# Peptides against a protein of PDB entry 4KTY, part 177

Target 1, 266 residues: chain A of PDB entry 4KTY
Amino acid sequence: YVLNDIGVIFYGEVNDIKTRSWSYGQFEDGILDTCLYVMDRAQMDLSGRGNPIKVSRVGSAMVNAKDDEGVLVGSWDNIYAYGVPPSAWTGSVDILLEYRSSENPVRYGQCWVFAGVFNTFLRCLGIPARIVTNYFSAHDNDANLQMDIFLEEDGNVNSKLTKDSVWNYHCWNEAWMTRPDLPVGFGGWQAVDSTPQENSDGMYRCGPASVQAIKHGHVCFQFDAPFVFAEVNSDLIYITAKKDGTHVVENVDATHIGKLIVTKQI

## One batch from the design tools (peptide; made by RFdiffusion4, then SolubleMPNN)

Design b2_p25_1_s4 (from b2_p25_1, 14 letters changed)
Fold by OpenDDE base, seed 5:
Structure b2_p25_1_s4 (fold): chain B 266 residues (1-266), chain A 25 residues (1-25)
Amino acid sequence: as target 1 above (266 residues)
Amino acid sequence: SLPDEHFLSDEYFEKLLKELKEKKE
């Protein structure tokens, strides 16, 4: 998980799984220096840099440009005139070296690019890490652990009322560490996500959230367990918005979100 | 080669709901 410098990222559809090669390049010249530079920009003290919990959380924030002039600017509008299209990247090295040289956020990334760069960051700093792809990944916008789909009375989706969303696939990272801040048994793989999705205590970051805690429904365990839980386990709630302003639950689908989670075995 | 559009459409959920209702009936 630390030694492999080339990886595979899963994407596409659950019924048509695709793979993309990604060069992490954690041993390339200048990459470790850049990772240290990232932590310097985050103003991490020296004592914190030895704590994988703090490092992974800071990395989650700093790999995206939001809040702190971090590494990557996300873009999903198919207009990439001021940088490199997300699909054009083949690895982390060029991105990180450009960031170090320019000292400005690099354009542009999407989930697999964020995950690729974040994976390099973690591995470079000695934290075992892997990329995870979640198919039918929910984005809970109001922290109710549901994917609320509002419908008109005619059965069509009301896009204005529907604030939650679902990605056909989403990539994030899992980092291996002990969690002395959690009860025994909740160390090991921790979900961390550098793709800017939701604000977590003042910054666009996510994790580390114990994978074991998520699997056992312990959403009270830090950090951001409710959000990660919702990504992989939200129920689809179909709600009809009546003309009189009342809401009626028409149907519930508890099997669609997080239908498949895939990671490369290293 | 990687798709830039990741958001599932309104039509997707409308179709899914229809299938769900038919399954329960």
Scores: peptide ipSAE 0.450, ipTM 0.841, DockQ to the pose 0.749
Fold by OpenDDE base, seed 2:
Structure b2_p25_1_s4 (fold): chain B 266 residues (1-266), chain A 25 residues (1-25)
Amino acid sequence: as target 1 above (266 residues)
Amino acid sequence: SLPDEHFLSDEYFEKLLKELKEKKE
C-alpha cells in the first residue's frame, strides 16, 4: 500500500464496473518535496507532521483548493475551459509538480483525481493508503444520515427542495494508522476524503474516520464519521411535497446507497 | 453525462420510485 506507484481506480456503474490506471509516482523526483510543500502551505507544525491523524486530515483539506489554495480545483460542469479536463489526467505527478511550480491550484479534478493525488500524498509520507470506490454514494447535506428526495405531485424530483444528492460513484481514500484518540479496536483503515463535499469544522475536509467504527455504527467517533456513514449507509426517503405544504413519505429504500464498495486488496 | 464522471441521478431516482411503486401494486 506504500510501494505501489501505479494503481487501479474503479469507477462507472454498479452493474458496469470500470477501471482506470493511475500513476501515483510517489518516488518520482520532486514529488516528496511537493508533499512537504503542501504541508508547508497548510502551515502545519513540524511536531504534527509525524502524526498520521493530523497529516491525513490536513491532506484531505489541502488536496482540494477550497479554503486554503490547495492543490486541485474541482469542476463538474463539463466545460473545463481554463485547465485540464479531469478525465485527461493519468497520474498525480504532473498535477503535483504543476502545483509546486506555479504555487497556484491546478484545474481541474473530480473524485478519482482527488483520490489519486491524495493517495500519492499519503504514500509519500509513509502512510499506507488505498483508493476506495463507493457506488451510489450519498451526499448528506443535512447531517441526518438519510437522503431526503423531494418529489412533485407528478412524481418528478423537486430540485429546489432536494438538497441531498447521490453520486453514481465516488472515490475516496483509506489510510492505515493507529487511533490512540479512539477506543481500542478502531485503529486500522481510516476513511479520508479530499474531494470537497462538506464543511468539517471550518474547512472542506473529511476524516480520518474509523472504518471499523463506521461498520459498527459508531458515528460519534471523530472525524466526520456521520458524513462517511451516510455515504455508505443512508436510507433513501422519497417525500412528496403536496401543494398544501404537507409532506408524504412515498417510499423508503434502505438498500440502494453503498450498494458496492470496491478497493484493491493488494 | 459522461460515464466516467460524477453525475447526479435525479432521473434515476424517479425511475427507482416508479419501479418501487410498481412492486407494491
Scores: peptide ipSAE 0.128, ipTM 0.741, DockQ to the pose 0.619
Fold by OpenDDE base, seed 4:
Structure b2_p25_1_s4 (fold): chain B 266 residues (1-266), chain A 25 residues (1-25)
Amino acid sequence: as target 1 above (266 residues)
Amino acid sequence: SLPDEHFLSDEYFEKLLKELKEKKE
């Protein structure tokens, strides 16, 4: 998880799983220096740089350009005229070196690009890390641990009534670390995500969230456990929005979100 | 290549709901 500089990222659909190669290049010239530069740009103190909790949290913020002129600008509108289309990237090296040389955010990334670059960042700094792909990944925008699907009275779905959404797949990272800030047993793999999805205490960042905590429903543990929990385990709540403004739960599907979570074990 | 559409559509959930209702019947 630290020494491998080439990886595989899973994407696509549950019934049509696809893979793409990604070169992390954590040992290539200039990459470690760039990772240190990233932490410098984050104004991270030296004492914190030895703490994987702080490093991973800073990394989750800095790999995306939001808030702090971090590494990657996300784009999902299929308009990439002022940069490189996300699908054109094949590894982290070019992205990180461009960031270091230009000192400006690099365009453009999507989840697997963010995850790839973040994986390089973590590995460069000695943090064991892997990319995780979650199929049917929920984006809970209102922090209710549900994926709200609103229906009109005629039964048709109206997605404009909520900011909740579901990705066919989403990639993020898991980083291995102890969690002395949490109760015993919640160390190990921690979910961290640099794809800008939600504001976490003032910045677009996510994690580290204890995977063990999430598996056992302990969403009260820092950081961002409710959001990560919702990504992998939220119920689909079908809500009829009545004309009078009332909401009626019509159906619940507890089996759809997070149907498959894939990570490379090798 | 162009990235796939990541967001599930309204039609997807409508179909899913239909299947869910049928399953409960």
Scores: peptide ipSAE 0.448, ipTM 0.842, DockQ to the pose 0.658
Fold by OpenDDE base, seed 3:
Structure b2_p25_1_s4 (fold): chain B 266 residues (1-266), chain A 25 residues (1-25)
Amino acid sequence: as target 1 above (266 residues)
Amino acid sequence: SLPDEHFLSDEYFEKLLKELKEKKE
């Protein structure tokens, strides 16, 4: 995991799985220096830099530009006039070197770009890491572990009321580490996500969340386990908003979110 | 090339719901 500098990222749709090559380049000149620079920009204490829990959490925050002038600016509006379209990137090296040189966030990224850069960051710092793709990935905005789809009485979606969303696919990272801050058995792979999706204790970051904890429904463990759990296991709740202001649950689909989670094997 | 549409559309869920209702019938 640490030594492989070229990877494959899965994307597309569950019925049409696609792959793209990504060059992590963790051994290329200037990349390790840039990763250290990222931690410097985060004002991370030296004592914490040896702790993969702290490093991965800081990395989750710093790979995105929100809050802290981190590495990548996300854009999902198909307007990329002031930078590079997310699909044009083929690896982490150019992004990280541009960030180091300009000392300004690089435009633009989406989930696979964030995941690619974050994977490089983790591997550079000796943390085993891999990219994970979740098909039908939910984004829970109100921390209720549900994907609430509000409907008009005619059955059409009420976009104004519907705040939650679902990605056809979403990429994040898993990092290998011990979790002495958690009960025994919840070390190993930890979900971390640098794509700016939800605020976590004041910053756009996510994880590390124990994969084992998530698999067993333990959402009480730090960090951001409820959000990660919702990404892979949210029920689709179809709610009709009546004209009188009442809400009625019309249907529940517990099988749609997180249908497929894939990662490349080494 | 441009990236694929990431967010599932309103129409997607409307269709999905319709299918679910049909299965119940």
Scores: peptide ipSAE 0.448, ipTM 0.841, DockQ to the pose 0.645

Design b2_p25_2_s1 (from b2_p25_2, 16 letters changed)
Fold by OpenDDE base, seed 2:
Structure b2_p25_2_s1 (fold): chain B 266 residues (1-266), chain A 25 residues (1-25)
Amino acid sequence: as target 1 above (266 residues)
Amino acid sequence: GPLPSEYVDWESIKELYKKKKEEEE
């Protein structure tokens, strides 16, 4: 989880799982220096740089460009005229070196690009890390642990009322660390995510959230456990907005979100 | 083939809803 410089990222759909290679390049020239530069840009104090909790949280913020002119600008509109299409990247090295050279955010990334670069960042700093792919990954934007899907009478999604969404797949990272800030037993793998999805205490960042805590429903544990829990275990609530302004819950599905979570186990 | 791009899968959600509705009827 630290030594491998080439990895595999799972993507596609739950019924058609696909893989792509990703070169992390954590040992290539200039990459470690760039990771240190990222922490410098974050104005991270030296004492915190030895704490994987702080490092992973800062990394989750800095790998995305939001808030702090971090590494990657996300784009999902299929128009990438001012940069490199997300699908064109094959590894972290070019992205990180461009960031270091230009000192400006690199365009563009999507979840696997964010996860790839973040994985390099973590591994460079000696934190065991892996990429996790979640199929039918929920995005809860109101922290109610539900996917509220508002439908028109014809069955189409009401985009005005529906704020939550479900990705066909989403990639994030798991980082291995002790969690002395949590009760005993909740160390180990921690979910961290650099794809900008939700604001966490003033910044677009996510984690570290204890995987064990999430598995056992302990959403009260820092950081961002409710959001991560919702990504993998939200109920779909289908609500029809009637013409008279009333909302009717027509269906509930507790089995759709997080149908498959895949990671490379070495 | 399908692009590696991630996207909001509204179609699957809609289909799932329709199937469940049919099962309840």
Scores: peptide ipSAE 0.375, ipTM 0.834, DockQ to the pose 0.739
Fold by OpenDDE base, seed 3:
Structure b2_p25_2_s1 (fold): chain B 266 residues (1-266), chain A 25 residues (1-25)
Amino acid sequence: as target 1 above (266 residues)
Amino acid sequence: GPLPSEYVDWESIKELYKKKKEEEE
């Protein structure tokens, strides 16, 4: 994982899986220096830099620009006039080098861009990492482990009432590490996500969350296990907002979220 | 609130809902 500098990112839809090449470039000139610079900007102490738990958590915060002027500014409004459209990026190198030179967040990223840059960061620092794509990925906004979808009587989504959302796909990372802070058996792959989705203890970051713990339904372990669990296993709750102001649960779908989780073993 | 994104698959969600509703009828 660490030695491969070119990868493939899965995207699209569950019924139309697509692949995108991504150059990680962790061995390119200036990239290691930039990764160290990122940790410097995070004011990470030297003692913590040898701890993959701390490094991956800091990385999840710093790859996005929120809170700390990290690497990438996210944009999902289809207005990219002041930067590079997310789809135009082909690798991590240009993004990281621009960040290092400008010392300002780079515009713009979406999930696969965040995941690509974060993968470079982790691999550059010797942490085995891979990108994971989840099709029908839930974004639980209120941490209730379900997706509350409010519908109008005509079946259209009431965006004002609906705080949760479902991505056709979402990309995040898994990093390999031991978890001495968790019970035995919950080391190995840890989910980490640099796409700014939810606040985690004061910052837009996510993980490391034990994949093994999540697979076994354990959401009580640090960090952000409930959020990651919800991404892959939320129930869809369809609630119709009636004109009289009443809300009626019309349907529950426990099978839709997390239909397919794909990662390439490189 | 939710992330504003073109990647929110509301169409699929609506279609699934409609199908389920039809099956219940």
Scores: peptide ipSAE 0.033, ipTM 0.625, DockQ to the pose 0.293
Fold by OpenDDE base, seed 1:
Structure b2_p25_2_s1 (fold): chain B 266 residues (1-266), chain A 25 residues (1-25)
Amino acid sequence: as target 1 above (266 residues)
Amino acid sequence: GPLPSEYVDWESIKELYKKKKEEEE
């Protein structure tokens, strides 16, 4: 998980799983220098640079351009006139070297690009890391651990009231580390995500969240465990908005979100 | 390269749930 410089990323649909290769290139010339530069741009203290908890959290913020002029600009509108389409990237090296050279955010990325670059960053700094793909990945934007789907009385979805969303697939990272800040047993794999989705204490970042804690339903532990929990385990709540302003829960689906979570086995 | 990720249409999700429920009955 540190020495492998070529990986596989899963994408597509749950019923049509696809894979692509990704070159991490953590040992190529200039990549370590770029990772150090990223931490410099984050104004990270030297004392924190040896702590994988702090490093992974800073990385989750800095791999995206939001807030801090980080590495990648995300785009999902299919208009990429001022950069490289996300699908055109084949690895992390060109992205990181462009960032180091230009000292400006690189356009453009989506989840697998963010995850690929973040994986390089982690591995380059000696943190074991892997990419995880979640099919039917929830995006909870109001931190209530559920997907609220508002329906009109005729059964159609009210898009104005329905703010939560579900990705057909989403990629993030897991980083291996001890968690002395958490109870015993919650070290190991930690979910971290550099795709800008939600604000976490003032910045678009996510994690590290203990995978073991989440598996056992513990969402009270830092960082961003509720958000990661929701990505993989949210219930779909179908709510009918009546014309009189009342809301009625019609159905609950506890099986739709997180139908398949896959990662490369090494 | 990989296809772009996208938000799933809630109507599609609702339809999938409906089919699942019918199959369980």
Scores: peptide ipSAE 0.349, ipTM 0.804, DockQ to the pose 0.512
Fold by OpenDDE base, seed 5:
Structure b2_p25_2_s1 (fold): chain B 266 residues (1-266), chain A 25 residues (1-25)
Amino acid sequence: as target 1 above (266 residues)
Amino acid sequence: GPLPSEYVDWESIKELYKKKKEEEE
C-alpha cells in the first residue's frame, strides 16, 4: 500500500463496473518535496507531521483548492475552460509538479483525480493508503443520515424540495493508522476524502473516520463519521408533499445506497 | 479516460425502487 507505483481505480455504474490505471509516482523526483510543500502551505507545525491522523486530515483539506488554495480545483460542468479535463489525467505526478511550480491550484479534478492525488500524498509520507469506490454514494447535505426524496401528489419528484443527492459512483481513500484517540479496535483503515463535498469544522475536508466504527454504526467517533456513514448506509426516504403542506413518509428503501464498495487489494 | 461522476436523477432512482418493490411482491 506504500510501494505500489501504479494502481487501479474503479468507476462507472454498479451494473457496468469499469477500471482505469493510475500512476501514483510517490517515488518520482520532486514529489516528496511537493508533499512537504503542501503541508507548509497548510501551516502545519513540525510536531504534527509525524501524526497520521493530523496528516491525513490536513491532506483531505489541501488536496482540494477550497479554503486554502490547495492542489486541485474540482469541476463537474463538462466545460473545463482554462485547464485540463479531469479524464485527461493519467497520474498524480504531473498534477503535483504543476502545483509546486505554479504555486496555484491545478485545474481540473473529479473524485478519482482527487483520490489519486491524495493516495500519492499519503503513500509519499509513509501512510498506507488505497482508493475506494462506492456505487450509489449518498451526499447528505443536512446531516440527518438519510436521503429525503420529496414527491408531488402525482408521484413525480419535487426537485426544489429534494436537496439531498446520490452519486452514481464516488471515489475516496482509506488510510491505515492507529487511532489512540478512539476506543480499542477502531484503528486500521480510516476513510478520508479530499473531494470537496461538505464543510467540516470550517473547511472542506473529511476524515479520518474509522471504517470499523462506520461498520458498527458508531457515528459519534471523530472525524466526520456521520457523513461517511451516510455515504454508504443512508436510507432513501420517499416523502409525499401534500397540498396542505404536510409531509407523509410513503416508502423507505434501505438497500440502495452503498450497493457496492470496491477496492483493489495490494 | 474514466467517465465523469454525476448525480443520479431521482426519477430514475424512484423507478428502480418501484421495480424492486414489484419484484418483492
Scores: peptide ipSAE 0.384, ipTM 0.834, DockQ to the pose 0.543; fails the geometry check

Design b2_p25_2_s2 (from b2_p25_2, 13 letters changed)
Fold by OpenDDE base, seed 3:
Structure b2_p25_2_s2 (fold): chain B 266 residues (1-266), chain A 25 residues (1-25)
Amino acid sequence: as target 1 above (266 residues)
Amino acid sequence: SDLPNEYVDWKSIEERYKEIKKKKE
């Protein structure tokens, strides 16, 4: 339901799928005002606020604190001394209201927290949205659409050379909208992600990327389609670093990334 | 943590690679 203010977020591992309830609270007092405040902080033109493409892209930037003092500070180091542990959040309302009140980024979030808050933001502004969980989600940091895993001759990963990573799971959002800026057929669900992972044209943001385009291998369309494609389709490229300094591709694993993509149907 | 979100341990990737390598041999 687009109107449902309580959702379920999938997490865990592909062989041990878990669920967590999340209260979106898009209709609770102060939440709409906070969403408008977020757009104000982004200095978004009034003319753009009616465009779901612009709104979702701005939202993807503003739900994370990077670049623009947005809503949430991410932390994955298990050190949460200056805020709330990500696992302690049960919904978006407290986070958004704290942001509105303090006018400072709220600490801390991880992917499901970002996705939860972003889902509230989108729904609050009338954009149909849902959370998607991808198990074995690739984090391609060099935009080459593959996961380069460098191995020593003994088969151990060379962490110095290996820059890409794989999340056990990652949550992002899909937002429903028309895409007049894209060819016919690439409207509908658009992937958007507020978890700060990679820079997109100067900001930590992601999307909207056409799910249909990505599904059919079209990564040339705006926005950030290559990154989203890589999250779900990257091949693992096992590269052995030889003692003589040469690199040899030993294996390609095309079955590991994006092993399972789960979303609650709307 | 109720929702451990983390990068996959390289050890698991290493083991997967080793298994794949054995199958190719």
Scores: peptide ipSAE 0.460, ipTM 0.869, DockQ to the pose 0.608
Fold by OpenDDE base, seed 1:
Structure b2_p25_2_s2 (fold): chain B 266 residues (1-266), chain A 25 residues (1-25)
Amino acid sequence: as target 1 above (266 residues)
Amino acid sequence: SDLPNEYVDWKSIEERYKEIKKKKE
């Protein structure tokens, strides 16, 4: 698991699943030092650096540039004028080395770039990690565990009223660790995400969230379990506006979100 | 597209709604 320096990332659509090779390069010169530098920039206590719970949470914050001048700047506007387009990256090494050299956030990344770099970070620090791809991945921005979709009269989505969103696909990481802070049975794979999506206690970070807990509907456990749960299992609530301005729930779809979740074996 | 870029997929949501609506009619 930790020894594999080349991986495959799943992307595309449910009906057109594609794969992309990614070089993690966790054993390349300067990469471990860069990972340590990332933790230094986070001002992480030395005592916490041996705790995978703390390390993975700090990593989820620091791999993105928001809040703390972390590694990667995300961009989804298809311009990328002041950096490298996300699709141009082929691995983590160039990104991490540029960050270490410039001491400034690297432009630009999207989910698979964040996940790739985060995977390198975790593996460098001895944490077993893998990338997970979720098709029709929900982004719940109001923490109600559902996607409120507002529709026009013609059945098209009103993007102005609809605050929640669904990605064609999204990928994040799972890290293997014990969770002594949770009840017995909720250790193992933990979902962590460095793509900046939602604020978690003051910072753009996500996890670790127990995969086992989420699978059994336990969203009350730290960290960010409700958000991760919503990504894979939220209901779509289709809402239409009446002529009088009132909103009516037309349909509920419990099958669309998280239709397919793919990961490689470690 | 062959690019791995992710995007907000309103189209699939809309298509699913229309499909469900037709089944109820």
Scores: peptide ipSAE 0.539, ipTM 0.911, DockQ to the pose 0.745
Fold by OpenDDE base, seed 5:
Structure b2_p25_2_s2 (fold): chain B 266 residues (1-266), chain A 25 residues (1-25)
Amino acid sequence: as target 1 above (266 residues)
Amino acid sequence: SDLPNEYVDWKSIEERYKEIKKKKE
């Protein structure tokens, strides 16, 4: 777990699973210093730095550049002229060292890059962590725990009305910790995500959300359990928008989202 | 990109809907 400095990240499609190596490099020169620098930039007090709940939540915010000039700038437009294409990165070390040196966000990342850097951050600070890949990962934009797909009468998707979306795959992290702030049994693996997707109480961050809580449908537990639950368990709600302005739920698909969740055994 | 990360095409969703609809009919 913490001692493994090379990992495997799953990507691709559910019917065509692919893997790539990622060098975490948590023991490389300057990496621990950079992780401490990240927490300094977040203005995290010393007492909080000993709490994996606070550290992982701060990390989820700071690994992305949004709100706080954090580590990575995300880009999905296939135009990477002002930095490094996400696919060109092979590990976390170059990214973190560039951030420390330039003191500016590094361009560019996508989900596996965010997850890779975040994994290094967590492991460097002594928090057991792993990367998780979810195929057909829902992006719920209105926090209603479902994917609302609006259709025209001809069965085509109305893209103007449909605000939610589904990633072909999405990578995030699980961090191992106790959760004294939750009922007994909800410690262990906690979902945390540094890819900027939704605002959580004022910042683009996500987690820690108890994996056990999510598994058992306890979405009321902090932090961001509803969002993570939706990523892996949202129903697709097919709604036909009639010409008269009425909406009719025609079908519900409960098997498509979160069809496969894969992680390397630690 | 060798790791294409993108939102699923609506055409794929439409096809899935049609399949589900057919099964219910």
Scores: peptide ipSAE 0.426, ipTM 0.864, DockQ to the pose 0.567
Fold by OpenDDE base, seed 4:
Structure b2_p25_2_s2 (fold): chain B 266 residues (1-266), chain A 25 residues (1-25)
Amino acid sequence: as target 1 above (266 residues)
Amino acid sequence: SDLPNEYVDWKSIEERYKEIKKKKE
């Protein structure tokens, strides 16, 4: 997971899984220096740079441009006139080198670009990392561990009331580390996500969240376990908004979110 | 984009709901 400089990213749909190659380039000239520069820009203490928990959390924040003029600017509106379309990137190297040279956020990225760059960052710093793709990935906006879908009485979605959303697919990273800050058994793979989705204690970042904890429904552990849990395991709660303003839960669908989670094993 | 990353259309969710509702009835 550290030595492989070329990877495969899964995308598309659950019934039409697609793959894209991604060059991580963690050994290419200037990349390690850029990763160190990223940590410098984050004003990360030297003492923390040896701690994968801190490094992965900082990386989660810094790979996106929000809050701290980090590496990548996200864009999902199909307007990429002032940069490179997300689909045009083929690897992390050009992005990181541009960031180092310009000292300004690079435009533009989407989830797989964020995940690709973040994977390079982690691997450069000796942290085993892989990209994970989740199909029908929930975006819980209110941190209630469920997807609240508000329906009109006719069964149509009330978009004004429905704040949560579902990505067709979403890519994030898992980083391997011990978690001495957590109970025994919750080390190993940790979910980390640099795609700016939700604010986590003042910054757009996510993780590290123990995969084992999430798997066993333990969402009380730092960091951002509830959000990650919701991404992969939230129930769809169909709520009918009555004309009188009352809400009635009509149905619960536990089979849609996290329909498939794919990661490269080698 | 050749890798369209987007939120799922609510129409698909609506259809799913209707199917579930039909099965429940």
Scores: peptide ipSAE 0.409, ipTM 0.856, DockQ to the pose 0.579

